# Designs tried in a protein design run: peptides against a protein of PDB entry 9IZ0. Part 26

Target 1, 345 residues: chain A of PDB entry 9IZ0
Amino acid sequence: ITCLGSNGHTYKQLVKGGNDDLRQDAVMEQVFEQVNGFLRSYRKTSQRNLSMRTYKVIPLALKTGVIEWVQDTIPLGEYLDSAHKVYHPKEWSLSTCRKLIAEKQMEDLETRLKVYDLVCRHYRPVFRHFFLESYADPVQWFTTQTNYARSTAVASVLGHVLGLGDRHGQNILIDKTSGEVIHIDLGIAFEQGKKLPVPECVPFRLTRDVVDGMGITGVEGVFRRCMEFTLETLRREEDSLLSVLEVLRYDPLFSWLISPLRRMKKQKMQLENFNQPESGNITTDASRDPKIQRNNVSGESEAERAILKVRQKLSSTLSVEASVGELIRIAQDPSYLALMFCGWS

## One batch from the design tools (peptide; made by RFdiffusion4, then SolubleMPNN)

Design b1_p9_5_s3 (from b1_p9_5, 6 letters changed)
Fold by OpenDDE base, seed 4:
Structure b1_p9_5_s3 (fold): chain B 345 residues (1-345), chain A 9 residues (1-9)
Amino acid sequence: as target 1 above (345 residues)
Amino acid sequence: GPSLVYPPL
């Protein structure tokens, strides 16, 4: 829809209807605004303008809301698919790569690693070209690439701490003006991504293309430093962050668990991304409502468990540098990326 | 403590 603002400007807005509870997105955006407050208060983060990019979410009903249409953005996955066809027209298609990974999904780790490595050799990174194509001015190029690395670092730390799931290339927007990342579809949080049919094994998305966008220094430049400063800020503000999350513990509308409906929807979308439409009427007899035992684990017990995991991720047992180093290592580890539905790009 | 306030409609 297009709305006329009280200022006389027209704003495009996306009306989402369906099974996605936009209240979760709205709540996560509020958590990000609080974290942005912490990042502005701390000298090391404020001097670098570190922030999680946010967007406006207005929940209108239980399953309906209005989302700000972020102008001048592109989904990372859309750019990568387009750019890969331009720069590497002789390499494998994204559909071929997806098929090969899917065919080995039930195989052992060694077999999955071999197929992942094979896919990686036939699908090379291209995301550096986003900055080279979009910004002819060297100062603008450097600024936008720096903004990308900074925003990706903030999003990576915060995404790990909050356990943001479903971080695929369609749920990460790139701002074409600033180079900053915008994370969307925040309905999978607090490690509920590990409960997906293809479990999330990485703390955040740090695939080869995500790294290629950081330029020549890769993760060892602005990205690592900004992760360190962000994690240092979140550790200093642990009690403040936990107090924000405790408010959600008492919100009867906040879902600490991925709903069975969301799991099934994401399962279908994952399967559709792997299967070309063979017109086979897989009448998935949806009538077998799996008696998912409502483990009457009170929403309170799952909230407490989620908050405990956040606290554990903010632990000062390891230095900031050691913690960030381990997160970067795990996020780039082929043994984890080979288990993902799209770990190669 | 911090209060999460749903944006006013």
Scores: peptide ipSAE 0.008, ipTM 0.509, DockQ to the pose 0.027
Fold by OpenDDE base, seed 5:
Structure b1_p9_5_s3 (fold): chain B 345 residues (1-345), chain A 9 residues (1-9)
Amino acid sequence: as target 1 above (345 residues)
Amino acid sequence: GPSLVYPPL
């Protein structure tokens, strides 16, 4: 829909009607606005204009809401699929790469590592080209690449701390004007990505293309330093951040668990990538309700465990530099990336 | 159900 604001400006808005609860997205956006307050108050982050890019979410009912249409931007996955065809036309298609990883998803780590390495040799990074082709002026090129590395650093720290899942290329959007990243579909938080059929085992998305967009210094430039300043700010404001999360503990409308529907939808998408479409109407009579022993773990006990896990991630037991160094290492480790769902590569 | 296509940012 298009709305005329009281200021005379025209705003595009997306009306979502579906089974997804937009309250989780709206709550995470409110947490990001509070974190942006902390980043503005601290000198080291404020001097660099560090922020999590936000978008407006207005839940209208349990299954309906209005989302801001952000303009002048592109899904990371859409850009990468197009750019790989242009810059590497002799390499494997993304579909071929995903198929090879999926075919080995039930195999041992050694076999999965061999397939991941093979795919990496036939599907090389291209995301550096986004900045080279979009910005003819060297100052604009450098500024937008710097903004990308900064915004990716903030999103990586905050995504790790809040345990954001489902960070695939369609849920990460790039502002074509600023180079900043914007994270959407926040419906998997507080480590619920580990409860997926293929568990998420990396702290945030730091794939080869995400690193290629940072330019010649990769993670060792602006990105690492901005992760360090962001984590230093969040450790300083730990009590303030935990107080914001405690309000959600008492919200009877907030779900600390992945919805069974979202889990089933992802399980189906993971299984459909294994079966070539033989046109058989397998009416999978979904009547085998696995007796999920609803251990009546109260929603309160899940909230308490989630908040405790946030506190543990903000622990000062390791230096900021050591903590960021370990997060960057794990997020790029082939032994973790080879275990991810084939749609992550 | 309707595929919730997020707007392209």
Scores: peptide ipSAE 0.015, ipTM 0.514, DockQ to the pose 0.109; fails the geometry check
Fold by OpenDDE base, seed 2:
Structure b1_p9_5_s3 (fold): chain B 345 residues (1-345), chain A 9 residues (1-9)
Amino acid sequence: as target 1 above (345 residues)
Amino acid sequence: GPSLVYPPL
């Protein structure tokens, strides 16, 4: 839809209907706005303009809402599929890679690693080209690549701390103006991604293409340092962040658990994405939601477990540098990426 | 403490 603002400007908006509870997205966006307050208050993060990019979400009903249409963006996965066809036209298609990984999904780790390595050799990183082709001016190129590395670092720390799941290439937008990442579809949080049919085993998305976009330094320099400064800020503001999350503990509308319907939808999307190019308009008309009485007692216990895990991730038992080093290691480990739905790109 | 409030319509 297009809305006329009170300022006389027209804004495109996405009306989302169906089975997705946009209230969870709206709540996570509010958590990000609070974290952005902490990042602005701390010298090491404010000096670098570190922020999580946010978008407006207005829940209208249980499964309907309005989402801000972020202009001048592209899904990371859409760019990468297009760029691989242009820069590596002799390599395997994304569909071929997906098929080979899926055919081995039930096999042992050794077999899955062999197939992952094979796919990686036939589907090479291209995301560096986004910056090289979009920005002819060297200052603009350097600025946008730096903004990408910074925003990815913030999103990686927050994604780990809050346990964000479902971080596939269609749920990560790239701002073509700033180079910043925008994370969308926030309905899998607090490690509920581990309960998907393909469990998420990485703390955040740090695939070969995500790293290739950082340029010649990869994860070193800007990305690593910005993760460190972000984690240092979140550790300093632990009590403030936990106080924000405690408000959610008592929100009867917040879902600490992935619904069986959302699991089935994600399973179906994982299966259908083998056979069709990702046109993001799957209107699943599933009119039969059994009213699962949310046992309030089970919700509070899951909220408490989620908050305890956030506290554990903010623990000062390891240095910031050691903690970030381990997160980067795990996020790039082939033994985890080979288990993912799309760990090669 | 911080208040999380659904965006007012």
Scores: peptide ipSAE 0.007, ipTM 0.504, DockQ to the pose 0.027
Fold by OpenDDE base, seed 3:
Structure b1_p9_5_s3 (fold): chain B 345 residues (1-345), chain A 9 residues (1-9)
Amino acid sequence: as target 1 above (345 residues)
Amino acid sequence: GPSLVYPPL
């Protein structure tokens, strides 16, 4: 829909209806706006204009809402699929790479590492070309690449601290004007990505293409330093951040758990990406839903566990530099990436 | 609706 604002501007909006919990997206966007307040108040982050890019979400009912249409954006995944065909036309298709990883998903770590390495050798990163294509002026090129590395650093720290899942390249938009990242579909938070059929075992998305977009310095330039300043700000504002999350503890509409419907939808999408049409009737006997013993863990007990995990991630036991160094290491570790869903890489 | 297509590697 297109709405006329009271300011005389027209705004394109997406009306989303169905089984999608837009309330989780709206809550996460409110948390990001509070964090953006902390980033603006702290000298080291404000001097760099560090922020999480936000979008407007207005829940209208239990299953319906209005989302801001983010103009001048492209999904990271859409760009990468098109760019890979242009720059590496002799390399493997994305479908071939996904098939090979999928075929080995039930195998041991050693076999999965061998397949991941094989795929990486036949599917090279291309995301550096986004900046080279889009910005003919060297100052604009450097500025937008810097904005990308900064926004990715903020999103990576927040994604880790809040335990954001489902960080796939269709849920990450690139702003074509600023080079900044916009994270969308925030309905998997507080480590619920670990409860997916293929668990998310990395703290945030730091795939080869995400790194290639940072330019020649990769993670060791602007990205690492901006992660450090962001984490330092969040540690300083720990009590303020936890107080914002405590308000959500008492929101009867907030789900601290992944909904069974969303879990089933993600399971189906994962399985559909395995099934290229070889005519094998994999009767996925959907009747073997392992009896999730609904241990009557009150929603309050799950909220308390989630807040405790946020506090643990903000712990000052390690330096900011050591903590960021370990997060970057884990997010790039092939032993973790090879265990991810075949779409993740 | 737009199928949330899982991304590139």
Scores: peptide ipSAE 0.047, ipTM 0.632, DockQ to the pose 0.257; fails the geometry check

Design b1_p9_5_s4 (from b1_p9_5, 6 letters changed)
Fold by OpenDDE base, seed 4:
Structure b1_p9_5_s4 (fold): chain B 345 residues (1-345), chain A 9 residues (1-9)
Amino acid sequence: as target 1 above (345 residues)
Amino acid sequence: GPSLTLPPL
């Protein structure tokens, strides 16, 4: 929809209707605004203007709401698919890569690593070209690439700490003006991504294209240092962050668990992204009502487990540098990326 | 599909 604001400007807005609970997105955006408060209060993060890019979500009813419209953005995955066709026209298509990974989904880790390596050799990173194409001025290029690395670092730490799932290239927007990342579709949090049909094994998205966008230094320099400063801030503000999450424990509308409907929707979307429409009547006999074993795990017990897991991720047992080093290692490990739906880009 | 977001007023 297009809305006329009281300021006389026209705003595009996305109306989501259906199965997506926008209340979860709205709550996560409120958590990000609180974290942005902590990042502004701490000298090391404030001096670098570190923030999670946020957006306004207005829940209107159960499963319906208005989402703001990011002007001047592109989904990371849309840019990468387009740019890969331009810069590597002789390499494999995204559909070919997806098919090969899918065909080996049920195989052992060794076989999945072999196909992941093969896909990586036939689908090279291109995301550095986003900055080179978009910014003819060297100062703008450097500034936007720096903003990208900073924004990605904040989003990576927050994504890990809050256990944000479903971080595929369509759920990460790039701001064409600032180079900053904007994370969207926040309805998979608190490690519920591990309960998807293809479990998420990485703490955040740090694929080869995500790294290629950081420029010549890759993860070393701006990204690593900004992760360290962000994690140091969150460890300092642990009690404040946990207090914000405890408020959500008592929100009867907040879902600490991925809904069965959302799992089924993500399962269908995963299958549809692997299948070109060859006319195989997969009669998904939707008649198997999965007997929802209402394991009477009270929503309180799931909230408590989620908060305990956040606290564990903020633990000072390891240095900030060691913790960030391990997160970066795991997020780039082929043994984890080979298990993902799209770990190569 | 992208869920989408305005700059601050």
Scores: peptide ipSAE 0.006, ipTM 0.462, DockQ to the pose 0.044
Fold by OpenDDE base, seed 3:
Structure b1_p9_5_s4 (fold): chain B 345 residues (1-345), chain A 9 residues (1-9)
Amino acid sequence: as target 1 above (345 residues)
Amino acid sequence: GPSLTLPPL
């Protein structure tokens, strides 16, 4: 829909109707606005204009809401798929790479590592070209690449702390004007990505293309330092952040657990990325609802577990530098990346 | 605590 604001500006809005609960997205955006308050108050983060890019979500009813249309953006995956064909026309297709990873999904770690390495050698990063194509002025190029590294650092720390899942290339938008990242579809949080059919085992998305967009320094420089300053700010504001999350503990309509329906949708999307269109009517008889014993773990007990896990991630047991160093290491570790869903690369 | 009030329409 298109709405005319009282200020005379026209706003495009996406009406999302269906089975997706937009309340989780709206809650996560409110948490991000509070965190943006902390980032503005702290000198080290404020001097760098560090923020999580937000978008407006208005839940209207159960499974219906209005989302702000983020103008001048492109999904990271859409850019990468197009750019790879231009810059590496002799390399493997994304569909070939996904198929090879998928065919080995049930194999041991050693076999999955060999296939992941093989795919990486035949599908090279291209995301540096986004900045080279979009910004002919050297000052604008440097500024936008810096904004990308900064926004990715904030999103990586927040994504880890809040346990954001489902961070595939279609759920990450790039702002074509600023170079900043915008995370969308926030309906998998508080480590519920580990409950997907293919568990998410990395703290955030730091794939080869995400690193290639940072330029020649990769993770070493703007990205690492901005992660450190963001984590330092969140550790200082731990009680404030936990107090915001405690409000959600008593919201009976906030789901601390991934919906079985959402899990099944993600399972289908993962399986559809396995199958070439061989016209086999696999009537997946969706009627075998496995009696998932609803262990009546009260929603309050799952909220408490989630808040305790956030507190553990904000622990000062390790230095900020050591904690960020370990997060960057794990997020790039082939032993974790090779275990991810085939569309993660 | 800060009431997570939905912003008015």
Scores: peptide ipSAE 0.000, ipTM 0.437, DockQ to the pose 0.026
Fold by OpenDDE base, seed 1:
Structure b1_p9_5_s4 (fold): chain B 345 residues (1-345), chain A 9 residues (1-9)
Amino acid sequence: as target 1 above (345 residues)
Amino acid sequence: GPSLTLPPL
C-alpha cells in the first residue's frame, strides 16, 4: 500500500496478513523505543548516537497489521548469498553447507564441530565487501562500517538481554544508506529460541560474516566498546526496563511462550527461506519433541521467569567488560555455533 | 523479502 502522510509525503507500507502475530513485534519495537530513550540520555551512548533501529508495526488484528517498508535495505542473508557467489565462486554453495550441517544435526558435538570447521574452510566470509562495493568514498566507507559495528553492538546487547531468537540472515536487514542493522520478525523473544527443535545456544548472531563486516578490527574496537556502553546503560536503567516489561506481564495479548504450532511453523519457514527448490528431502524428524509435560504454567509465571532472566542478564556480578567479553566469546565459540540450525552459519 | 522502516512520528 502507498499512504499519503500528514506531511504530504507518500510512504510505501506492507500489509502483512496471515499467521504471524504482529503484536509481538509491536511490543518489542515499543521496548526498543524505551531503550533508545535510555541510550539518548546516557553520555557514553548519546555521544555515539547509539540506537536500536526500529520499524513501526501497527497491529490491526490478531493476524493482520501494517508494517512499513524499509527503503534501501537488503536482508543480510540475501547479500551474503549473492556476494559469496561473486567473491568465492570456487567455494561450496550455501545449499551444500546447509545440507552437510543438517545431515549431522543429530550427531555428537565432536562430529558437528568437524563438519562446521569443514564448512568454514569451504565457505569464507564476504561481508566486508558490502562496505567496499557500496561506498567508494573513504569517509562514507568508514562512517557506514562504523554505523554497522555500532548498530550491531546495540542489537547484540539488546537481543541478548531480551532473549531475541530467530536471528537468521533473512531477519536482519542492512540499511544501504547508513550501514545500520534492522532486526525484523521479533516473534521469538525471552529465550523462546531455546525451545525451538534446534535450540539457539548463542546470545546473539556473531557469525564470521557479521564480524567480517566490522572490518580489520573485527570485534576488537567499535563493536566491543559499543556493547560495553550499551550494557552499562541498560544496567543503569534496569528498574526502568523491568518496569516496562512488567506492564507486558498483564497484557493478555502478549505471548510469553512460543506455541508448539508456532515452533513448527517458524522452523518450517526457516527451512523454506533457506531452501531454494533443490529437492533434498530434509526430513526434519519433528517426532522428538520431548514430552514437555503440560504443566499449565500460567502465562503470568512465564512472564515472571522471563523478567527474572532479564534481571539476571543485567546483574552487576561481573564487570561490563567481563560480561561483554564472555558474550562475545560465547557468540563466536565453534562449540556453540556448530550446534545452531544449519541456516545460522 | 520486503524490508520494513517507519518514518519518524
Scores: peptide ipSAE 0.000, ipTM 0.411, DockQ to the pose 0.041; fails the geometry check
Fold by OpenDDE base, seed 5:
Structure b1_p9_5_s4 (fold): chain B 345 residues (1-345), chain A 9 residues (1-9)
Amino acid sequence: as target 1 above (345 residues)
Amino acid sequence: GPSLTLPPL
């Protein structure tokens, strides 16, 4: 819809209706605004304008809300699919690569690694071309590539600490004006991605194309340094961050568990991607409530486990540099990436 | 759909 503001400006808005609870997205955006406060207060992060890009979410009812339409953006996955066809027309299609990984999903790690390596040789990174195409001026090119590496670093640390899942290329927008990343669809948090039919085993998305967008230094430039400053800020503000999360512990409307419907939708998408290319709008007709025995694990016990896990990720047992080094290593490790679902690559 | 008036940014 298009709304007229009281200031006389027109705003595009997405009205989301259906089975998705927008309260999860609205809460995560509120947590990001608090974290942006901490990043502005700390000299090392403030001097670099480090922030998580946010968008407005207004929940109107249990299953309906208004989301801000983020202008001048493109989904990372949409850009990559188009760019691979242009720059590597002799390589394998994304659908061929996904099919080969999916066909081996139940095989051993050695077999999955061989298929992942084979796919990587026939589907090369292209995301560097986004900056080369979009920014003819060298100063704009350098600025936007720097903003991309900075915003990706903040999102990677926050995504790890808050246990954000479902970070596929359609849930990551690129701002065409600034080069910044915008994370959307935040309904898988607090490590609930590990409860998916194919468990998420990496701390954040650091695929070959995500690294290719950082330029010639890859992860060893602006990205690593901005991850370190972000983690240092979050460790300093641990009590403040945990206090924000404790408010959610007492919210009877907040779900610390993945919705059974969302889990089934992801399971169905993982199974249907074996048989058909992604043709759009899956209208999930909500008419079968399977009586999944709610094991009476109190929502309070899952909230306490989630907060404890956030505290553990903010632990100062390792240096900031050692912690960031290990996160970057795991996020790029083929032994972890080969275990991901076929749509992760 | 219903016209929502946003408050000014």
Scores: peptide ipSAE 0.000, ipTM 0.440, DockQ to the pose 0.027

